# Ledger of designs, part 38: peptides against a protein of PDB entry 1Y0J

Target 1, 39 residues: chain A of PDB entry 1Y0J
Amino acid sequence: EARECVNCGATATPLWRRDRTGHYLCNACGLYHKMNGQN

## One batch from the design tools (peptide; made by RFdiffusion4, then SolubleMPNN)

Design b2_p19_7_s1 (from b2_p19_7, 7 letters changed)
Fold by OpenDDE base, seed 3:
Structure b2_p19_7_s1 (fold): chain B 39 residues (1-39), chain A 19 residues (1-19)
Amino acid sequence: as target 1 above (39 residues)
Amino acid sequence: SEEEERAREVAEKYGVTPL
């Protein structure tokens, strides 16, 4: 299954994360959003 | 895949990020 980070478009990451609506984020973007609380 | 399944399990427990 193909997956892309909804923030940066990355298709590969050591850990997929998800936002509250279920959209996928790469680990880096997920952590970034968690830390900064911004899109 | 098995990797995706494992990743999903981890995400369900630790990967939910508020936006």
Scores: peptide ipSAE 0.106, ipTM 0.619, DockQ to the pose 0.066; fails the geometry check
Fold by OpenDDE base, seed 2:
Structure b2_p19_7_s1 (fold): chain B 39 residues (1-39), chain A 19 residues (1-19)
Amino acid sequence: as target 1 above (39 residues)
Amino acid sequence: SEEEERAREVAEKYGVTPL
């Protein structure tokens, strides 16, 4: 098994992020969610 | 780049490009 972004499915990223409930997001998706107040 | 590709996937899903 490998870590995957819950949004886009990416398995590699320069920086893993997490939402308020602990789900992992790649850097790109995490930044998008942060911009929209979702992370 | 791979990061741009990830950003494109997000843009296709939400209609906006992540920072």
Scores: peptide ipSAE 0.119, ipTM 0.641, DockQ to the pose 0.198
Fold by OpenDDE base, seed 1:
Structure b2_p19_7_s1 (fold): chain B 39 residues (1-39), chain A 19 residues (1-19)
Amino acid sequence: as target 1 above (39 residues)
Amino acid sequence: SEEEERAREVAEKYGVTPL
């Protein structure tokens, strides 16, 4: 499998996260969006 | 990769982020 963070395009991360619609985010982007509540 | 698969499994349990 080869995926990319839909926000920053990263292809590697210690933890892949997922948004409510199933899009993949790297750990950093996922946490940032979670904490700020906006894209 | 195995690391990615493992990370995905963890995310399914603990990593869902509301956007």
Scores: peptide ipSAE 0.109, ipTM 0.635, DockQ to the pose 0.051
Fold by OpenDDE base, seed 5:
Structure b2_p19_7_s1 (fold): chain B 39 residues (1-39), chain A 19 residues (1-19)
Amino acid sequence: as target 1 above (39 residues)
Amino acid sequence: SEEEERAREVAEKYGVTPL
């Protein structure tokens, strides 16, 4: 598997998160969007 | 792989998978 964060392009993260549409986000981007609701 | 299978199960349940 070659996974990338759909937001920042990171290829490594302690935890992979998935957004409401199923796209993968690194932990940082996932938390950021969850906490703020927008970029 | 079995590792990917476990990761998928975690993602489906919690929306988060370990690296």
Scores: peptide ipSAE 0.095, ipTM 0.595, DockQ to the pose 0.037

Design b2_p19_7_s2 (from b2_p19_7, 8 letters changed)
Fold by OpenDDE base, seed 3:
Structure b2_p19_7_s2 (fold): chain B 39 residues (1-39), chain A 19 residues (1-19)
Amino acid sequence: as target 1 above (39 residues)
Amino acid sequence: MEEEERAKEVAEKYGVTPL
């Protein structure tokens, strides 16, 4: 199963996160989005 | 970060974490 961060396109991350709509985010983008509400 | 560490603990159980 190939997964990609919908924000930066990363295909690998130490922790996969999901937004409210179910899209996958890498750990970095997920944390950034959560803290700032932006991608 | 503490938030990342906490997220990792949750991920150990579920594989992915919600925002």
Scores: peptide ipSAE 0.066, ipTM 0.557, DockQ to the pose 0.089
Fold by OpenDDE base, seed 4:
Structure b2_p19_7_s2 (fold): chain B 39 residues (1-39), chain A 19 residues (1-19)
Amino acid sequence: as target 1 above (39 residues)
Amino acid sequence: MEEEERAKEVAEKYGVTPL
C-alpha cells in the first residue's frame, strides 16, 4: 500500500497527518493547513 | 506478523513513517 499526501502528492514524510475529513497529508502540508486554518 | 505489517500498524497509530 502506497500513501500519498492529498495536497502535494508526496509519498514519503517523517510524519503523516490527517485533515478534518480524514485525508492524509505529509507533515509539511499538514502544518501549513493547520497554521492557515484552511482545507 | 510480518515486518511490513508491523511497520504499517505503527505508522497508522502514531503517524510516523518507519525508518
Scores: peptide ipSAE 0.069, ipTM 0.505, DockQ to the pose 0.032
Fold by OpenDDE base, seed 2:
Structure b2_p19_7_s2 (fold): chain B 39 residues (1-39), chain A 19 residues (1-19)
Amino acid sequence: as target 1 above (39 residues)
Amino acid sequence: MEEEERAKEVAEKYGVTPL
């Protein structure tokens, strides 16, 4: 099994995040998404 | 970043962090 960021496709990150609907995001994309409200 | 530090603490407990 493998996890991927739904935004950039990265499979490795210092910190996995999850959005309100349960989608996984790498740390960078998660922070960006939180700040801007979009991918 | 303070928020990232907090996120890491949550990740230690649950493996993933909420946005």
Scores: peptide ipSAE 0.062, ipTM 0.558, DockQ to the pose 0.053
Fold by OpenDDE base, seed 5:
Formats: structure tokens, sequence, C-alpha cells
Structure b2_p19_7_s2 (fold): chain B 39 residues (1-39), chain A 19 residues (1-19)
């Protein structure tokens, strides 16, 4: 895998998430955006 | 995926937001 978080660029995370458009987010960024709606 | 859904529940409980 050459996966990378589209928000912070992290290449490793305990859990990969995806946003509404299908882009990959690390767990932290995914949770952050879900809870706050924006960065 | 069903297993992913369960993992997300755990992540929401213990996950940490980025600084």
Amino acid sequence: as target 1 above (39 residues)
Amino acid sequence: MEEEERAKEVAEKYGVTPL
C-alpha cells in the first residue's frame, strides 16, 4: 500500500477512514472532520 | 464492511484528533 491521508499526509494509522467523496483519511483526521465538519 | 464498522465504533470511542 502507498496510501496517504489526503488531509495531513500521514502514511500510517490504526484505522483508515474515507470521506464522503471516497478519499482516504487517517483515523485522527477522519474523526476530526466528522466531529467538527471543517478544519 | 461489517468488520470495518465495528472498528469505527472503537475508533470513535478512543480516537484522538490531530493537533
Scores: peptide ipSAE 0.070, ipTM 0.552, DockQ to the pose 0.067

Design b2_p19_7_s3 (from b2_p19_7, 5 letters changed)
Fold by OpenDDE base, seed 5:
Structure b2_p19_7_s3 (fold): chain B 39 residues (1-39), chain A 19 residues (1-19)
Amino acid sequence: as target 1 above (39 residues)
Amino acid sequence: SEEEARAREVAAKYGVTPL
């Protein structure tokens, strides 16, 4: 078992982030969505 | 943006592309 980014499926990231509903995002996706909104 | 650029840098490092 490993944590996955709910957006891209990545299992490795230097920093796990969470969205407003508590789902985990990798650092890249977290920053991307913070700036551009949800896909 | 700078923040988006940082995100892309991390994405490139791990071979992923934010959706």
Scores: peptide ipSAE 0.130, ipTM 0.636, DockQ to the pose 0.249
Fold by OpenDDE base, seed 1:
Structure b2_p19_7_s3 (fold): chain B 39 residues (1-39), chain A 19 residues (1-19)
Amino acid sequence: as target 1 above (39 residues)
Amino acid sequence: SEEEARAREVAAKYGVTPL
């Protein structure tokens, strides 16, 4: 399997995060969403 | 913030930016 960030499409990240619905986000996008809410 | 700084660092490293 190949994982992708649902926000930016990145396939590599130091840490995979997941949103409330279970979608995968790269670390950068996950932090952005954490700090800003939705997007 | 430090979290934002870390996020920017990762974005720069991997050539992507948070949307």
Scores: peptide ipSAE 0.127, ipTM 0.628, DockQ to the pose 0.268
Fold by OpenDDE base, seed 4:
Structure b2_p19_7_s3 (fold): chain B 39 residues (1-39), chain A 19 residues (1-19)
Amino acid sequence: as target 1 above (39 residues)
Amino acid sequence: SEEEARAREVAAKYGVTPL
């Protein structure tokens, strides 16, 4: 039941981020989403 | 951007790239 990035499935990251709906994203995916708005 | 660069570094470190 470890936390997973909803985008890539990673379970480890230097910083957990959240998308607009509150879902957890690893730092890399979170930044990607921020840069591109969606996707 | 600098943020994207940091994201790429993290991706490389953990072997996972953002989709």
Scores: peptide ipSAE 0.128, ipTM 0.619, DockQ to the pose 0.248
Fold by OpenDDE base, seed 2:
Structure b2_p19_7_s3 (fold): chain B 39 residues (1-39), chain A 19 residues (1-19)
Amino acid sequence: as target 1 above (39 residues)
Amino acid sequence: SEEEARAREVAAKYGVTPL
């Protein structure tokens, strides 16, 4: 199946990340989310 | 801009701050 970053739409990344609700993010967006989000 | 509007939509839907 195809996977896309829910933030930027990227379909390829060195490392797929997942937020607390299970949404897939590319590495870059995931890192940004982690740095600026609540935990 | 339209790009910013799309970004805001994604943020609202998934709770992700657009880059």
Scores: peptide ipSAE 0.116, ipTM 0.595, DockQ to the pose 0.134

Design b2_p19_7_s4 (from b2_p19_7, 7 letters changed)
Fold by OpenDDE base, seed 5:
Structure b2_p19_7_s4 (fold): chain B 39 residues (1-39), chain A 19 residues (1-19)
Amino acid sequence: as target 1 above (39 residues)
Amino acid sequence: SEEEKRAREVAEKYGVTPL
């Protein structure tokens, strides 16, 4: 159950997000990817 | 805050601050 953001490795966040392929992202990284469309 | 810490990590990696 140790979920991690695939971008920064964070293990905790106020809101988990997922990219188009289903990978988990923390709130901050998810918002960045949504606005810029790239890793 | 932890959110601010994560934001700094992203900024250091990409050169931009996520919202």
Scores: peptide ipSAE 0.116, ipTM 0.652, DockQ to the pose 0.194
Fold by OpenDDE base, seed 4:
Structure b2_p19_7_s4 (fold): chain B 39 residues (1-39), chain A 19 residues (1-19)
Amino acid sequence: as target 1 above (39 residues)
Amino acid sequence: SEEEKRAREVAEKYGVTPL
């Protein structure tokens, strides 16, 4: 399945994450948002 | 649904295996 990080557009990541609204984030962007608590 | 909410919370904390 084709998937893209809604933040950076990456299509490959060792671990997909999801934000509070259900959008997919690559591992790096997911961790960034979690750590900073920013949109 | 409550199931969807739980799934989202788990995904935020632990992530999911790439498809």
Scores: peptide ipSAE 0.128, ipTM 0.601, DockQ to the pose 0.041
Fold by OpenDDE base, seed 3:
Structure b2_p19_7_s4 (fold): chain B 39 residues (1-39), chain A 19 residues (1-19)
Amino acid sequence: as target 1 above (39 residues)
Amino acid sequence: SEEEKRAREVAEKYGVTPL
């Protein structure tokens, strides 16, 4: 199944993360947003 | 894929990120 990070558009990542609304983030963006609390 | 399934399981447990 195709998937893209809603933040950077990446289609591959070692770990898909999800925001509270269910949107997918690559691991890097997920961690970045978690650490910085910004979109 | 199996990798995706495993990743999803991990994400459901540890990967929810507040935005």
Scores: peptide ipSAE 0.106, ipTM 0.609, DockQ to the pose 0.067
Fold by OpenDDE base, seed 2:
Structure b2_p19_7_s4 (fold): chain B 39 residues (1-39), chain A 19 residues (1-19)
Amino acid sequence: as target 1 above (39 residues)
Amino acid sequence: SEEEKRAREVAEKYGVTPL
């Protein structure tokens, strides 16, 4: 079992991010959702 | 690689690369 981005399923990223409920997101998805007020 | 394929799909959708 490896960590995966809950949005795109990526298992590798320069920086892991987390949403307000603690779900892990890769850097790209985390930044995108943050910019759109979803993280 | 499969990771590169996934990264490309994310990049095309969001304009950023996850890897």
Scores: peptide ipSAE 0.121, ipTM 0.645, DockQ to the pose 0.099

Design b2_p19_8_s1 (from b2_p19_8, 5 letters changed)
Fold by OpenDDE base, seed 2:
Structure b2_p19_8_s1 (fold): chain B 39 residues (1-39), chain A 19 residues (1-19)
Amino acid sequence: as target 1 above (39 residues)
Amino acid sequence: LIDSDLSKEEKKAIIEKFF
């Protein structure tokens, strides 16, 4: 399946993450959200 | 969301580089 980071639009990442509502984030954006209390 | 794949230093470096 084709996947896209809901934050930056990236389509490739070493690790796909998800926010509280299940939206996919690339590794970098996921870490950013985590540290800003949005995971 | 698993936050144990990278050290705190690596996480910070990624955030500083891209955000």
Scores: peptide ipSAE 0.091, ipTM 0.632, DockQ to the pose 0.060
Fold by OpenDDE base, seed 4:
Structure b2_p19_8_s1 (fold): chain B 39 residues (1-39), chain A 19 residues (1-19)
Amino acid sequence: as target 1 above (39 residues)
Amino acid sequence: LIDSDLSKEEKKAIIEKFF
């Protein structure tokens, strides 16, 4: 199966990130969570 | 795109492109 961002569902990103629990986030969502602490 | 290599403005622009 295809990997997808657990926040927005995107299946493609310039850089895959991971949250502290190991869930995959696209680059944008990873940065968003880092800056805001949460969605 | 490494987080530490981006300015606050660049990070915000990347986020705003999708949100």
Scores: peptide ipSAE 0.081, ipTM 0.607, DockQ to the pose 0.055
Fold by OpenDDE base, seed 5:
Structure b2_p19_8_s1 (fold): chain B 39 residues (1-39), chain A 19 residues (1-19)
Amino acid sequence: as target 1 above (39 residues)
Amino acid sequence: LIDSDLSKEEKKAIIEKFF
C-alpha cells in the first residue's frame, strides 16, 4: 500500500500534511484548504 | 489539486499569509 492524499489521491508530495482528523493531504491540498477554509 | 499545480509564487503567497 501507498500513502494517498484524501482529497486528490496523489501519492507523492514535497510535504505531507494532515487534516483535523489526522488524514493525510498532499502539500497543495493542505495549503489550498487552509486558504479557502474548506474541509 | 496536485502539488505541481501551484507556482512558486503562489505557494510563497499562501505560506506568507498563513505561516
Scores: peptide ipSAE 0.070, ipTM 0.579, DockQ to the pose 0.097
Fold by OpenDDE base, seed 3:
Structure b2_p19_8_s1 (fold): chain B 39 residues (1-39), chain A 19 residues (1-19)
Amino acid sequence: as target 1 above (39 residues)
Amino acid sequence: LIDSDLSKEEKKAIIEKFF
């Protein structure tokens, strides 16, 4: 049961983030989502 | 978004702007 970024599918990241609904995002996707407000 | 991490410069800019 490996954790995956719901946006890009990455299984490893320096920092796991979570969106407002609790889905896991890698660091890059989490920051990208915050910047753009979308996938 | 392609699977990769951001540069320190990019991270800092985003953090300062949105967090």
Scores: peptide ipSAE 0.079, ipTM 0.594, DockQ to the pose 0.128

Design b2_p19_8_s2 (from b2_p19_8 with T5D T7S A9E L12K)
Fold by OpenDDE base, seed 3:
Structure b2_p19_8_s2 (fold): chain B 39 residues (1-39), chain A 19 residues (1-19)
Amino acid sequence: as target 1 above (39 residues)
Amino acid sequence: LIDSDLSKEEKKAIIEEFF
């Protein structure tokens, strides 16, 4: 059961984040989504 | 999407807001 970023598919990250609906994002994608409000 | 796209300051601000 390997976790994946729902945005980019990365399986490793310095910090796992979760969006408002509970989906896992890597650190980079989580920050990107917050800054831009988009994929 | 690359982690280095955001400055340290921007990353810190987002972390403070997100968590």
Scores: peptide ipSAE 0.074, ipTM 0.592, DockQ to the pose 0.056
Fold by OpenDDE base, seed 4:
Structure b2_p19_8_s2 (fold): chain B 39 residues (1-39), chain A 19 residues (1-19)
Amino acid sequence: as target 1 above (39 residues)
Amino acid sequence: LIDSDLSKEEKKAIIEEFF
């Protein structure tokens, strides 16, 4: 199985990030979460 | 939801402010 962003489902990103629980986020969603503190 | 990467400028601004 391919890694995917738990927020948007993207399977490709310039930089994989992870939330505090270890779930993978694409770069865009990771930055969005950091800015807003939520989905 | 955001399905596209931010521009370099927007990404930089967020990083500088929140990281």
Scores: peptide ipSAE 0.070, ipTM 0.572, DockQ to the pose 0.158
Fold by OpenDDE base, seed 1:
Formats: structure tokens, sequence, C-alpha cells
Structure b2_p19_8_s2 (fold): chain B 39 residues (1-39), chain A 19 residues (1-19)
């Protein structure tokens, strides 16, 4: 499949995460969003 | 946000806060 981080566009990551609405985020973006709630 | 935009210190702080 061609999964892509909705924040940075990365297509590879050690761990795929999802926001509360189901959008896929790479590990780094997911962690940052978890802390700040925004980009 | 791009992975490289986060410093090593920021990444460590985020990880330690949530894990």
Amino acid sequence: as target 1 above (39 residues)
Amino acid sequence: LIDSDLSKEEKKAIIEEFF
C-alpha cells in the first residue's frame, strides 16, 4: 500500500500512528501532535 | 512538521513524557 503521513508526507516510519479522527501520522508527527495538539 | 525539525532534546522529552 501507499500509506502517507498526513502531516509531513513521509511514507516510511518505525511506527504508524493515528490521530483521533483516524488520519495516519508517522511516529515523529504523531508524538509531536500528541504533545501539542497541532502541527 | 518534519522529523528533522525536532531537536534530539525535544524528541527525548516527548518520548519520556508519553512513554
Scores: peptide ipSAE 0.064, ipTM 0.572, DockQ to the pose 0.144
Fold by OpenDDE base, seed 5:
Structure b2_p19_8_s2 (fold): chain B 39 residues (1-39), chain A 19 residues (1-19)
Amino acid sequence: as target 1 above (39 residues)
Amino acid sequence: LIDSDLSKEEKKAIIEEFF
């Protein structure tokens, strides 16, 4: 299986995060959303 | 989205909220 960031499609990251619905986000996208609340 | 949009300090602060 290959995990992908639902926001940017990245398949590798130092730390996987999850959004409110449980979908996976790479570390960068997860942090970005946390700080800005948008794409 | 660009990883460089977040400073090292900002990334560290957010990570510390979860760990």
Scores: peptide ipSAE 0.075, ipTM 0.591, DockQ to the pose 0.089

Design b2_p19_8_s3 (from b2_p19_8, 6 letters changed)
Fold by OpenDDE base, seed 5:
Structure b2_p19_8_s3 (fold): chain B 39 residues (1-39), chain A 19 residues (1-19)
Amino acid sequence: as target 1 above (39 residues)
Amino acid sequence: LIDSDLSKEEKRAIIDAFF
């Protein structure tokens, strides 16, 4: 199946990121969480 | 959030903060 962001469910992004536990985040969610530390 | 949700200004601010 297609990969999806564990935060928002997006299935497409310019750059896939990973959180500390190895789960995938879209670029926007990864950067947002890095900046703000919360959803 | 999805990538398209960010305004030009927000994208610029993120780039400025991390790069």
Scores: peptide ipSAE 0.101, ipTM 0.628, DockQ to the pose 0.101
Fold by OpenDDE base, seed 3:
Structure b2_p19_8_s3 (fold): chain B 39 residues (1-39), chain A 19 residues (1-19)
Amino acid sequence: as target 1 above (39 residues)
Amino acid sequence: LIDSDLSKEEKRAIIDAFF
């Protein structure tokens, strides 16, 4: 099994991030969620 | 971005275009 961003499905990123519930996000999606809140 | 509103590919495209 390969890790994937729960938002965009990317399987590679310069930096894996996590939301407050522990879901993995790519760097871009993690930053987007930080900017706009949970959505 | 609402999780169920867009395909994962569309969400990524929007993020890449604007952020």
Scores: peptide ipSAE 0.124, ipTM 0.628, DockQ to the pose 0.553
Fold by OpenDDE base, seed 4:
Structure b2_p19_8_s3 (fold): chain B 39 residues (1-39), chain A 19 residues (1-19)
Amino acid sequence: as target 1 above (39 residues)
Amino acid sequence: LIDSDLSKEEKRAIIDAFF
């Protein structure tokens, strides 16, 4: 199927991450959230 | 925000996330 970063819409990433509620984030957005807090 | 090979900041975030 399809997976998409809920923040930027990317469909491919070296590492899928998830936020605290289980939504998928690409690696970059996941790291950004970790460093800067919630979007 | 588009992914890329790790910056120093991203490396630090990975360390913070896993260790």
Scores: peptide ipSAE 0.128, ipTM 0.658, DockQ to the pose 0.086
Fold by OpenDDE base, seed 2:
Structure b2_p19_8_s3 (fold): chain B 39 residues (1-39), chain A 19 residues (1-19)
Amino acid sequence: as target 1 above (39 residues)
Amino acid sequence: LIDSDLSKEEKRAIIDAFF
């Protein structure tokens, strides 16, 4: 589908993640946020 | 966030989480 990572704009990722408010993040950005908090 | 902004440790953590 036309999903985009709200952080980097990527449209493809092996695993979609979501932040606490439900916005979609690619795997890499989601993991970064999990480790370091919102950025 | 972009790849160049990640430290060695952060990159490794992401790789380990994926693989």
Scores: peptide ipSAE 0.124, ipTM 0.651, DockQ to the pose 0.116

Design b2_p19_8_s4 (from b2_p19_8, 7 letters changed)
Fold by OpenDDE base, seed 4:
Structure b2_p19_8_s4 (fold): chain B 39 residues (1-39), chain A 19 residues (1-19)
Amino acid sequence: as target 1 above (39 residues)
Amino acid sequence: LLDSDLSKEEKRKIIDEFF
């Protein structure tokens, strides 16, 4: 069982981001959505 | 966010928290 980004499924990232309920996003997905204002 | 097992509400909460 490996940690996965809930957006892209990546299992490795330089920085894991977590929401208030503990869901994980990789750094790239978090930054991408911030830059583009998308979900 | 791309398709996942998360509900629409959970996706909105993620957006609200990080962006």
Scores: peptide ipSAE 0.084, ipTM 0.576, DockQ to the pose 0.208; fails the geometry check
Fold by OpenDDE base, seed 3:
Structure b2_p19_8_s4 (fold): chain B 39 residues (1-39), chain A 19 residues (1-19)
Amino acid sequence: as target 1 above (39 residues)
Amino acid sequence: LLDSDLSKEEKRKIIDEFF
């Protein structure tokens, strides 16, 4: 299966996150933006 | 967050949910 981060488009990450509607976010993007308050 | 098919608000909700 092919998977991409909805933010950066990365196709690989140490930890995939998925919301209730099935959108994927890589671990790095989630952590980075949370820490820096960016969208 | 970088532009995608998701709105900025949707991306923010996802990040807040998991991090």
Scores: peptide ipSAE 0.107, ipTM 0.587, DockQ to the pose 0.213; fails the geometry check
Fold by OpenDDE base, seed 2:
Structure b2_p19_8_s4 (fold): chain B 39 residues (1-39), chain A 19 residues (1-19)
Amino acid sequence: as target 1 above (39 residues)
Amino acid sequence: LLDSDLSKEEKRKIIDEFF
């Protein structure tokens, strides 16, 4: 199986984040968007 | 977030709840 960040398409990250419905985000995208209030 | 499969509202909820 291949995992990708739904925001940037990265296939590797030091920390995969996932919501209860299974959407994956890399660590960087998740933190950046939280800090800047963007999506 | 840039993914076109998610609405603006869905993206915001995901960020606020899980990040």
Scores: peptide ipSAE 0.079, ipTM 0.562, DockQ to the pose 0.210; fails the geometry check
Fold by OpenDDE base, seed 5:
Structure b2_p19_8_s4 (fold): chain B 39 residues (1-39), chain A 19 residues (1-19)
Amino acid sequence: as target 1 above (39 residues)
Amino acid sequence: LLDSDLSKEEKRKIIDEFF
């Protein structure tokens, strides 16, 4: 199976980000929500 | 953040903590 962002479901990203338990976020989702204070 | 197997609150915490 393809890895996917747990937020947007994207399966491709220039940089995979992970939490301490191994959940994946794409680069865009991680950065966007940090910078904008959104979820 | 979009809903998935993680709640919005959980996702927010992850982003704030790790990114």
Scores: peptide ipSAE 0.102, ipTM 0.580, DockQ to the pose 0.217; fails the geometry check

## One batch from the design tools (peptide; made by RFdiffusion4, then SolubleMPNN)

Design b2_p20_1_s1 (from b2_p20_1, 9 letters changed)
Fold by OpenDDE base, seed 3:
Structure b2_p20_1_s1 (fold): chain B 39 residues (1-39), chain A 20 residues (1-20)
Amino acid sequence: as target 1 above (39 residues)
Amino acid sequence: SPEELARAREYRAELERRRR
């Protein structure tokens, strides 16, 4: 089934990440969120 | 899973509300 980044909606990424609440983020959004504290 | 997808959709909806 299709997983989606909760921020940008991407369905493909080199690495799936998770935010502090456990929701899936693509690699890019996950890194951005980590660095800036926001999606 | 269907449950995870539902939770993801709800979270995305919440984020969208915050951005408006």
Scores: peptide ipSAE 0.089, ipTM 0.600, DockQ to the pose 0.712
Fold by OpenDDE base, seed 1:
Structure b2_p20_1_s1 (fold): chain B 39 residues (1-39), chain A 20 residues (1-20)
Amino acid sequence: as target 1 above (39 residues)
Amino acid sequence: SPEELARAREYRAELERRRR
C-alpha cells in the first residue's frame, strides 16, 4: 500500500508531515495548514 | 481553502510528471 496525503491525495512529496490529529499530509498541504490554518 | 487545495494538487501533478 502507498501512503497518501489526507488532503490532496498526493502519494509522493519531498517531506511527509502530520496534522494535529496525526494524519499524513504532503509537504505543501502541511505548510498550508501550518501557515494559514486551512487549505 | 479550495484554491490552496488546487495548488497542492497541481504540485502533485508536477511531481508525477517529473517522475515519468
Scores: peptide ipSAE 0.107, ipTM 0.639, DockQ to the pose 0.043; fails the geometry check
Fold by OpenDDE base, seed 2:
Structure b2_p20_1_s1 (fold): chain B 39 residues (1-39), chain A 20 residues (1-20)
Amino acid sequence: as target 1 above (39 residues)
Amino acid sequence: SPEELARAREYRAELERRRR
């Protein structure tokens, strides 16, 4: 099975990130979440 | 946010195009 970003559904990213609860986010969504505290 | 989500989706699309 392929990993996917829990926010946008992306299955590929240069860098996988994780939110505060451990869910996987693509690089973009992870950065937005980190920078703004939201998606 | 919806705006950030849209940007992220566009980023994803760009990555997919580059890989094709």
Scores: peptide ipSAE 0.105, ipTM 0.643, DockQ to the pose 0.042; fails the geometry check
Fold by OpenDDE base, seed 5:
Structure b2_p20_1_s1 (fold): chain B 39 residues (1-39), chain A 20 residues (1-20)
Amino acid sequence: as target 1 above (39 residues)
Amino acid sequence: SPEELARAREYRAELERRRR
């Protein structure tokens, strides 16, 4: 089944990440979230 | 899972409402 980034809705990414509460993020959004504390 | 996807979509909708 399909997974999607909780921030941008992307369904494909080189690397799936997760935020502090366990929501899935694409690589790009995950890196931004990690560096800035927001998605 | 389908349930996790639904929760994710609700969370995204909440974020969008806060940002718009």
Scores: peptide ipSAE 0.106, ipTM 0.622, DockQ to the pose 0.562; fails the geometry check

